# Designs tried in a protein design run: peptides against a protein of PDB entry 6FRK. Part 7

Target 1, 411 residues: chain A of PDB entry 6FRK
Amino acid sequence: NEEVLNAMLKEVCTALLEADVNIKLVKQLRENVKSAIDLEEMASGLNKRKMIQHAVFKELVKLVDPGVKAWTPTKGKQNVIMFVGLQGSGKTTTCSKLAYYYQRKGWKTCLICADTFRAGAFDQLKQNATKARIPFYGSYTEMDPVIIASEGVEKFKNENFEIIIVDTSGRHKQEDSLFEEMLQVANAIQPDNIVYVMDASIGQACEAQAKAFKDKVDVASVIVTKLDGHAKGGGALSAVAATKSPIIFIGTGEHIDDFEPFKTQPFISKLLGMGDIEGLIDKVNELKLDDNEALIEKLKHGQFTLRDMYEQFQNIMKMGPFSQILGMIPGFGTDFMSKGNEQESMARLKKLMTIMDSMNDQELDSTDGAKVFSKQPGRIQRVARGSGVSTRDVQELLTQYTKFAQMVKKM

## One batch from the design tools (peptide; aimed at target 1 L326 F332 T334 D335)

Design b1_p9_5_s2 (made by RFdiffusion4, then SolubleMPNN; from b1_p9_5, 3 letters changed)
Fold by OpenDDE base, seed 2:
Structure b1_p9_5_s2 (fold): chain B 411 residues (1-411), chain A 9 residues (1-9)
Amino acid sequence: as target 1 above (411 residues)
Amino acid sequence: DELLEKLLA
């Protein structure tokens, strides 16, 4: 029993390391999972794999929870939000995304460019702000970020802005001078929240960087950027561990709308390659596809058939941005997405649909399609022959369906 | 591989 546990934990630890989870956190998780698994319960014939997966999921949820309530802005008050982070972290873009998010929620929002170090920082912020119709402040001549930040905050306070976002300089080579500058800005403007922006693509470096910022500036919130189809997101765990601060938002692309509130459960599900069914449902609901109401209602009732999966794939194919949506489907994890462009992802969906086109109504409409195939293995061979695929491809589809259906039942 | 070895040690 201990050997089986250790083997499965090794696989999970490998997958987490491949997902850029910090080695110390993976070690801690392994120890915590071992301590949380009652070996006696594992002896009782329970599905050892499910127990370990549940324990791993639970411990990952704990690693993302710093035990600190996220700061939230107060309506009708002046809320000063200072952004800190390395150059290239997506900080400036994230300032604009957050400003746009609050503006869309009916907050009087503005942006301040206190990045005097990067040439064209103010022009970039001005361009983004102007496109989003967000008021902005900055200088082409003032070189002291403290002066710019102070003047901008005062201006927008006097104009009764509710959300005042201050973008600061990011530096790679002069860490000490950057941290001193950030501290001077923070002391001058007295922000209600300091947001550390971290690039998820920096992998194992996330811990050291997040710690360096937290040790110098009172980081209270984290935003993780570049959580697109290439970033495995494990660095987010390192950021939370190092900063002891909650992730409040994630950046999921380059567009100003590619920004969402952080949800722990969907994120961990995605990190484990389980997909984000909740986010998929939310996204499907946002798209107001008339045909989706029936699917959503079935999903709410924990009913999910192979036909429902087929219809969902058809809907996804109509929606266009395949890379984002496929990464939300259970079993279509980062490995399914990372290896291919949008066209390859479409081709894979079409392949799965072609497999399902060779299924009969009894197979498609069964509330437990996998059980229909498991009871009569000859069905797998029939479907494989009918669709021109291997029996393995059909089994992989059924495995994906089973994962999806199990998640839908937990919703 | 070295990371895995450190995790398994």
Scores: peptide ipSAE 0.017, ipTM 0.606, DockQ to the pose 0.010
OpenDDE base, seeds 1, 3, 4, 5: peptide ipSAE 0.009, 0.007, 0.016, 0.009; ipTM 0.515, 0.505, 0.585, 0.550; seed 3 fails the geometry check

Design b1_p9_5_s3 (made by RFdiffusion4, then SolubleMPNN; from b1_p9_5, 4 letters changed)
Fold by OpenDDE base, seed 5:
Structure b1_p9_5_s3 (fold): chain B 411 residues (1-411), chain A 9 residues (1-9)
Amino acid sequence: as target 1 above (411 residues)
Amino acid sequence: DDLLLKLLM
């Protein structure tokens, strides 16, 4: 019993390390999960695998929750939001995404470029702000970020702006001069919220970086960027632990709309390779696709057929920004987006649908389609010939379907 | 893989 538990915990710890979760947090999680299971195993003859999964999920939820309520802007007030983070973290892009998010909600939003270090920072911010029709402030001649930030905040306060976002200089290294400049800006403008922007791809370095920012300025919120890439988001747990601050938003691509409020359950599900089925359900419900109630009911009952997968692929093709939806589908997030543009991802989806178009109703409507094909290998050869693909391509589709169907059965 | 897990053990 203990050997099986230790083996399963080893697999989970490996998967968390491969997700860029900090080694210390993985160790602590292993100890907490082991202690939680040892208590629950004594109480219930439950399936050990489900208990481990639930205990791991529960401890990851605790690691994402700093126990601090996220700051929220007050309507009809002036809310100054200062952004801090390294160069290349997506900070400047995230300022524009956040301003646009609040603008779409009917807030009077503006942007200030206090990045005097990066050549063309103001031009980039101006370009993004102009495309989004967001008012902006900055200077081409002033080199003191304190002056620019103070003048910009004063200007937009006098114009009764509700959301005043200040972008600061990001540097390549933890330079003392950056942190002093950042502290001087914070002291001058007295922000209502300081947002640390973290790149999810930084991996194990997230803790030390997040701590260095928190030790210099009162970081109150975290935004995680580049969750559309290879980054499984494990570094986000390190940022929460180091800053003791909640994740408020995530960046899920390069577009200004590739920005969403952070949801704990979907994020942990995705981190565990369970996909964002809740976020998929929410997006599917937002799109008012008439056939979705029947699918949501089937998913709630742990039923998932190859036809249900095909119908989902049809819906995904109708939904527009394909990257956002694929990243929510279990087993498609990392492997489908990692190697191609949106067009290549669509071409792969079309190929999978063409394979399914060569399946019969018995294969499509089976609650275990992979088992139907495994029992009669001649079906794989028929489908491969019918769709003009290799038997390997059909086996890869069935392997993906099996991963999905196993995940839906675990929900 | 085994070295990182050995550092956790």
Scores: peptide ipSAE 0.007, ipTM 0.410, DockQ to the pose 0.010
OpenDDE base, seeds 1, 2, 3, 4: peptide ipSAE 0.006, 0.000, 0.000, 0.000; ipTM 0.424, 0.402, 0.418, 0.331; seed 1 fails the geometry check

Design b1_p9_6 (made by RFdiffusion4)
Pose (drawn by RFdiffusion4):
Structure b1_p9_6 (pose): chain A 374 residues (1-38, 47-273, 303-411), chain P 9 residues (1-9)
Amino acid sequence: NEEVLNAMLKEVCTALLEADVNIKLVKQLRENVKSAIDNKRKMIQHAVFKELVKLVDPGVKAWTPTKGKQNVIMFVGLQGSGKTTTCSKLAYYYQRKGWKTCLICADTFRAGAFDQLKQNATKARIPFYGSYTEMDPVIIASEGVEKFKNENFEIIIVDTSGRHKQEDSLFEEMLQVANAIQPDNIVYVMDASIGQACEAQAKAFKDKVDVASVIVTKLDGHAKGGGALSAVAATKSPIIFIGTGEHIDDFEPFKTQPFISKLLGQFTLRDMYEQFQNIMKMGPFSQILGMIPGFGTDFMSKGNEQESMARLKKLMTIMDSMNDQELDSTDGAKVFSKQPGRIQRVARGSGVSTRDVQELLTQYTKFAQMVKKM
Amino acid sequence: TTVQELLKL
């Protein structure tokens, strides 16, 4: 049985290693699901599913904008990850939700970058800012957020150039662009086909600049996006959106369960009964109930107080014979009145007859009356 | 009183 756990566990470790999941997290997840584990494919895959939900959970809720206030969003990520494409996908998303959204092109390096964001904004009917001539992105971003602030826009999305960590020149310039415009949220856009080099770059981005949200693009293909577990752990940020194509409407919010599945592959007879059950629990205590001075009108009249401390076990064989629908019903007497066929199976395996209930049903009706009167 | 009436039932 120790060999059936390991053959089926190394087959999921290969399923995650092929899904571009970091080898550090696969080796760690393997011994996490092995230590926490101490119709067969369900008792195993359910334990694997709960261990994955434990990893995709960063514990941090997403940054959401406020209507009627200026929200500046700054995009960061590697070269070619889809920043300019996801810039228009997001401005189009909120503009359709009713936000005064606008775009700014703060890329002064990449050829045809302003022309790219201009044509994406021209098509989606979204205001845009940038420059062919301005070579300083700190100047394009500052003079753009200033312009769209004096025009009272609510979503101001600043696009930046691609950068990698070994370029300290572009990492300083990213930090200065973030310090000039002071964004309310910084989004780390990552390609879904990224391999093992993801945790190092995503961590260096978090160190130089404050990353609060992560977007995973190019998920409409064969890439399952396992590199996102290493960006969530590095940036401490949740995934808010995913990209699912080249167009502007190929964009939707991140849901954890489908991504992990792809990455993996009045008073009633019942109340009359409980009140009785507590009066039998407090039943050997009936002599305490006759203690009150001037209140002892009677005690154990006709000896019938002894069987009121004996009927509740026989009535419990009826509850033992009941399932969760009858037991958890608001009216435990209405489930059997409509279907007196349930009065026969309660009588069979519990040894009580269907006759005994007629005297109980009269005793029930009287008890149900004096509680609605209570 | 009500408890005594319930015990007589």

Design b1_p9_6_s2 (made by RFdiffusion4, then SolubleMPNN; from b1_p9_6, 4 letters changed)
Fold by OpenDDE base, seed 2:
Structure b1_p9_6_s2 (fold): chain B 411 residues (1-411), chain A 9 residues (1-9)
Amino acid sequence: as target 1 above (411 residues)
Amino acid sequence: SFLLELLKL
């Protein structure tokens, strides 16, 4: 039993290291999992694999929880949020994403560019802010970030802004001068929250980077960027461990909408290749597809038709980038997340819909659509001819529908 | 999840 546990833990540890989880955290997790697993309960014939998976999941959840409640802005107050992070971390883009997130929620939000180090920093911020219709402040002539930050914060406080986001200079290296500048800005503006922005793609360097920031500035929140389909989420664990601060948001792409509140459970599920079922459900519910309630009610009754499947394909096509949705699915590896596979996946859905467009109402509305076609094989040939596909393509669709309808009946 | 199996298609 101990050998089996050690073998399974070795596989999990390898997968976590491949996901850029810090080696110290992986060792600690292995010890914590060993201590949390009752070897006697494993001897009793319980599903050893499920027990180990649950223990690993539980310990990963603890590693992402710093035990500190995330700061939240107060409505009707002036909330100053200072951003810190290295150049190339996505800090400036993340400032705009956070501003846009709060603006869409009806907060009076603004942006301040206190990055005097990059000649194009203010133009970049201005461009992003203007596109999102977010008020902004900055200077082309002032070189002191403390002056710009102070003036901008004062201006927007006087204008009764609720969310005042200050973007600071990044550096390519952890330089003492950068940390001194950040401290001077923080002391001048007295931020309600300091957000550290970290790039997840830097892998094992996440710990050292996050620690260097926490040792110099009072980081209270973390945002992890570049958590797209190739991003190894393990650096997020290192950021939490080093900063002792909660992850509040994640950046999942380049678009201003590629930004979401951090959820521990979905994130760990994704990290383990279990997918993000909860985030998928939430994203589906956010789409306010008026037909979702009617569908959920049909699903609760174990009813699922080819028409219901067609409507869901339409809904999926409305959800936007297929890559984001596929990355939420268990067992779809990162290879399915390539831009080439998105177009192919959309083309495949559109092909399936075109097959269903050649079906009649009796076929579409049958609670056992596969049986309608199995009883009268001439229907398959008609639909195949009508949609310009093979009889095999229609049979594959019906096989997929049948698998799905069987799962709905088990829900 | 409904959508997960639909997307495994």
Scores: peptide ipSAE 0.011, ipTM 0.528, DockQ to the pose 0.119
OpenDDE base, seeds 1, 3, 4, 5: peptide ipSAE 0.013, 0.008, 0.007, 0.006; ipTM 0.542, 0.466, 0.475, 0.382; seeds 1, 3, 4 fail the geometry check

Design b1_p9_6_s3 (made by RFdiffusion4, then SolubleMPNN; from b1_p9_6, 4 letters changed)
Fold by OpenDDE base, seed 1:
Structure b1_p9_6_s3 (fold): chain B 411 residues (1-411), chain A 9 residues (1-9)
Amino acid sequence: as target 1 above (411 residues)
Amino acid sequence: DILLELLKL
């Protein structure tokens, strides 16, 4: 039993390291999981795999919990949020995403560009803010970020803005001049929250970067960006461990809507390749697909047809970028997030739809479509010929449909 | 839940 545990923990540790989880955290997790597993309960016929998965999940949940309550803005008050982070972390884009998130929730939001170091920083912020209809402040002539930040905060306080976001200068390195500038800005504007923006794609460098910021600036919140790419999110654990600050949001793509509140359970589920079930439900509900109510009603009655499956594939194709949706699905590895795999996955859905286009209404509208085909195997051959695919491809589709229809019946 | 399963293709 201990050998089996050690082998499974070795596989989990390898997968966590491949997910950019810091080696110190992986070692600690392995020890904590070993201590949390009762070997006597494992002997009692419990599913050893499920028990290890649960123990790993529970310890990962603890690693993303700093034990500190996240700061939240107060409605009807002026909330100053200062953004800090390296150049290329996605800080400026994340300022716009956060402003847009609060604006969509009916907060009076604005943006201040206090980045005087990067040429075109103000033009970039202005472009993003204008597209999102967010009020903005900045200067083309003032070079002191303290003056710009102070004037912008004062202006938007006087105009009764509720969310005042200040984007600061980044650097390519952790330089003392950057931290001094950040401290001067923070002292001048007295922010209610300091948000550290971290790029998840830097992998194992997340710990050192996050620590360097926390040692110099009073980071109170973390936002992790670029979780749509090859970044498996393990760097987020390093950020929490180093900053002792909660992750409040994640950036999941390039679009202004590719931004969500951090949820511990979905994030850990995704990190373990279990998928993000809740986030996908939320994202589907946000699409306001007119037929969602009719589908949800059928599903509550345990009814699911091949036509209902076809309609959902059409909806998935409308959801765009397909890579992000796939990355929310349990068992779609992070490899599906590559641009090459998006086209392949869309081609797979189109192939499945083409197979269903060769089905008749009796086959599509049957509450037991798989049984219709199993009773009359000649239907599989007809559909295969009609769609130009193998009988195996049709059987694979019916196997998928059967899995879905069985889960619908268990809901 | 079902949309998640549908996405598990």
Scores: peptide ipSAE 0.022, ipTM 0.465, DockQ to the pose 0.077
OpenDDE base, seeds 2, 3, 4, 5: peptide ipSAE 0.019, 0.018, 0.013, 0.007; ipTM 0.435, 0.441, 0.430, 0.408

Design b1_p9_6_s4 (made by RFdiffusion4, then SolubleMPNN; from b1_p9_6, 4 letters changed)
Fold by OpenDDE base, seed 1:
Structure b1_p9_6_s4 (fold): chain B 411 residues (1-411), chain A 9 residues (1-9)
Amino acid sequence: as target 1 above (411 residues)
Amino acid sequence: NILLELLKL
């Protein structure tokens, strides 16, 4: 039993290291999991795999909990949020995403560009803010970030803004001059929250970077960016461990809507390759699919047609990067997040839709579409010829449809 | 959720 436990823990530890979890945290997790597993309960016929998975899940949940309540803005008050982080961390983009998130919730939000170091920083912020209809402040002539930040905060306080986001200068590395500038800005504007923005794609460097910021600046919140790419999210655990500050949001893509409140359980489920069913449901519900009510009503009656399946494939194509959606599904590993697999998956959906485009209304609108084709095999050959595919491809589509239609009848 | 199942294709 101990050998089996050690073998399974070795596989879990390897997978966590491959997910950019810091080696110290992986070692600690392994020890904590060993201490949490009762070997006597494992002998009683409990599913050893489920027990280990539960223990690993529970210890990962503890690693993303700093034991500190996240700061939240107060409605009807002026909340100053200062952003800090390295250049290329996604800080400026994340400022716009956070402002847009609060604006969509009916908060009076604004953006301040106090990045005087990077050429075109203000133009980038202005472009993002203008697209999102977010009020902004900055200067083309003032070089002191303290002056810009102070003037911008004062302006937006006087205009009764509720969320005042200050984007600061970054550097390519941790430099004393960067931290001094951050401290001067923080002292001048007295922020209610300091948000450290971290790029998850830097992998094992997340710990050292997060520690360097926390040792110099009073980081109170973390935002993790680039969780849509090759970043498996393990760097987030390092950020929490180093900063002792909660992750408040995650950036999950390049779009302004690719930004969500951090949820511990879904995040750990995704990190373990269990998928994010909750986030997928939330993302599906955020899609104002005009026909969702009509579909839900049909589904409640156990009705599902090939047309209903076609409409759902169109909806899937509207959900954005298919790789992100696949990464939310249980059993689609992080390898489905590769750019190659996204194009292949979209090509597969397009192929299925092209097959259905060659079906007639009787075939598409039948509550038993598979039986229509089984009764008249000549329909399969017609559809195959019309769509330029094999009769096997049409049969595979009908087999998939049959599985769904059977599941809808069991709901 | 049917969309979840469609995505398992």
Scores: peptide ipSAE 0.014, ipTM 0.533, DockQ to the pose 0.116
OpenDDE base, seeds 2, 3, 4, 5: peptide ipSAE 0.010, 0.011, 0.009, 0.010; ipTM 0.486, 0.521, 0.464, 0.416; seeds 2, 4 fail the geometry check

Design b1_p9_7 (made by RFdiffusion4)
Pose (drawn by RFdiffusion4):
Structure b1_p9_7 (pose): chain A 374 residues (1-38, 47-273, 303-411), chain P 9 residues (1-9)
Amino acid sequence: NEEVLNAMLKEVCTALLEADVNIKLVKQLRENVKSAIDNKRKMIQHAVFKELVKLVDPGVKAWTPTKGKQNVIMFVGLQGSGKTTTCSKLAYYYQRKGWKTCLICADTFRAGAFDQLKQNATKARIPFYGSYTEMDPVIIASEGVEKFKNENFEIIIVDTSGRHKQEDSLFEEMLQVANAIQPDNIVYVMDASIGQACEAQAKAFKDKVDVASVIVTKLDGHAKGGGALSAVAATKSPIIFIGTGEHIDDFEPFKTQPFISKLLGQFTLRDMYEQFQNIMKMGPFSQILGMIPGFGTDFMSKGNEQESMARLKKLMTIMDSMNDQELDSTDGAKVFSKQPGRIQRVARGSGVSTRDVQELLTQYTKFAQMVKKM
Amino acid sequence: FEEIKELLE
């Protein structure tokens, strides 16, 4: 049985290594689901599913904008990850939700960058800012957020150039652009086909600049997006959106369950009964209930007080014979009144008859009356 | 107490 756990466990470790999941997290997840584990494909895959939900959970809720206030969002990520494409996908998302959204092109390096964000904003009917001539992104971002602030826009999304960590020049310029405009949220947009080089870049982005949200693009293809587990652990940020195509409407919020599945492949007879059950539990205590001075009108009249401490086990064989629908029903007496066929099965395996209940049903009716009167 | 006595009776 130790060989059936390991053959089926190394087959999921290969399923995650093929889904570009970091080899550090596969080796760690393997011995986490091995230590926490101490119709067969369900008792295994349910333990694997709960261990994955433990990894995708960063413990941090997403940053959501406030209507009536200026929200500046700054996009960061590697070269070619889809920042300019996801900039228009997000401005279009909120603009459709009713936000005064606008775009700013703070890319002064990539050829045809302002022309790219201009044509994406021209198409989606979204205001845009940028420059063909201005070579300083700190100047384009500062003079754009200033313009759209004096025009009272609620979502101001600043697009930046692609950068990698070994370029300290572009990492300082990213930190200065973030210090000039002071964004409310910084989004780390990552390609879904990224391999093992993802945890190092995503961690260096978190160190230089404060990354609070992660977007995974190019998920409409064959890439399952296992590199996102390494960006969530590195940036400490949850995934808010995913990109699912080249168009502006190929964009939707991140849901954890479908991503992990793809990455993996009034008084009743019942109340009359419980009140009795506690009066029998407090039943050997009936002599304490006759204590009160001036209150002892009677005690154990006609000896029937002894069988009121004997009827509740026989009435329990009826509850033992009851399932969770009758037991957890608001009116435990209405489930059997409509279907007196349930009065025969309760009588079979519990040894009580269906006759005994007629005297109990009268005793029940009287008890149900005096509680609605209570 | 009176109602518990009546239930016992």

Design b1_p9_7_s1 (made by RFdiffusion4, then SolubleMPNN; from b1_p9_7, 5 letters changed)
Fold by OpenDDE base, seed 1:
Structure b1_p9_7_s1 (fold): chain B 411 residues (1-411), chain A 9 residues (1-9)
Amino acid sequence: as target 1 above (411 residues)
Amino acid sequence: LEFLLELLR
């Protein structure tokens, strides 16, 4: 039994190291798991694999919990959030994602670019902010980040903004000049929260980087970025251990919507390759498929319209990157859809929706939309002209609809 | 999900 335990723990330790978990944390976890496993319960015919997985899961949950409550913004107050991190960590992109997250929740949110060191930092922030319709501040002429941050915070305080996000300069390395600048900015603006942004793709370097920031700046929150790529997220454990600060959000891609509140259980489940069934359920439920009861009820009656299909395509587009959804399903690795196939699939859905935007209510709401078009072929030509597509593209859409409507009638 | 997978094929 002890040999089997040691062999299985060796496999788990190898998998955690391959997931960028720090070697010191893996050693500690191994000893904690060994101490938590009752060998007598392993003898009772319980599935040894499930017991070890549960013990590993429980100890990983403890490693992600710093024992400190995450800072949360207060409604009706001015909350200043300062971002810190290395250049290339995704800090600037994450500022925009966080601003957009709060804006979608009904918060009056703004962005300040206090990065004077990187050429085009303000243009990048302005581009992201303008696309998301988020108010922004910065300068092309002021070179002191303290002045820009102070003026921007004062401006947005006077305009009664609730969420004031300050993006600071990064450096390629941990330089004393970077930490001095961050301290000067922090002292001037007195932030309610300092967020350290960490790139998960740096692997074993996460601990040393996170420690260097915490030793110089009062980091209170962590955001982990680039969890869509080859990074399995093990560096997040190193960041929590070094900063003693909670992970508040994760960045899961390049899109502004590729940003979610950190959930411990789903994250550890994904790290172990168990999938994220809870996050899939939550993401399917956060899609206010309130219309899903009406749709499910229609589907139970074998009714499916082109409008119902259009609404499903809208729901799919709201789910974000399909690779993330697949990566939540046990046994579907992130590699099942290359990033290229996903953009092409989203473009295909958008094309199908554009065809349906040229349909009338009689066509969209018919329980046999394909029969409406087959009885009057002039409708296909109208829709094709209205949407700027071929009659063949409209026929292909109707063929896909017919296949689906036939499956629904068999349910 | 199967329909999504079929649309993406």
Scores: peptide ipSAE 0.016, ipTM 0.546, DockQ to the pose 0.112
OpenDDE base, seeds 2, 3, 4, 5: peptide ipSAE 0.015, 0.010, 0.010, 0.010; ipTM 0.560, 0.524, 0.513, 0.511

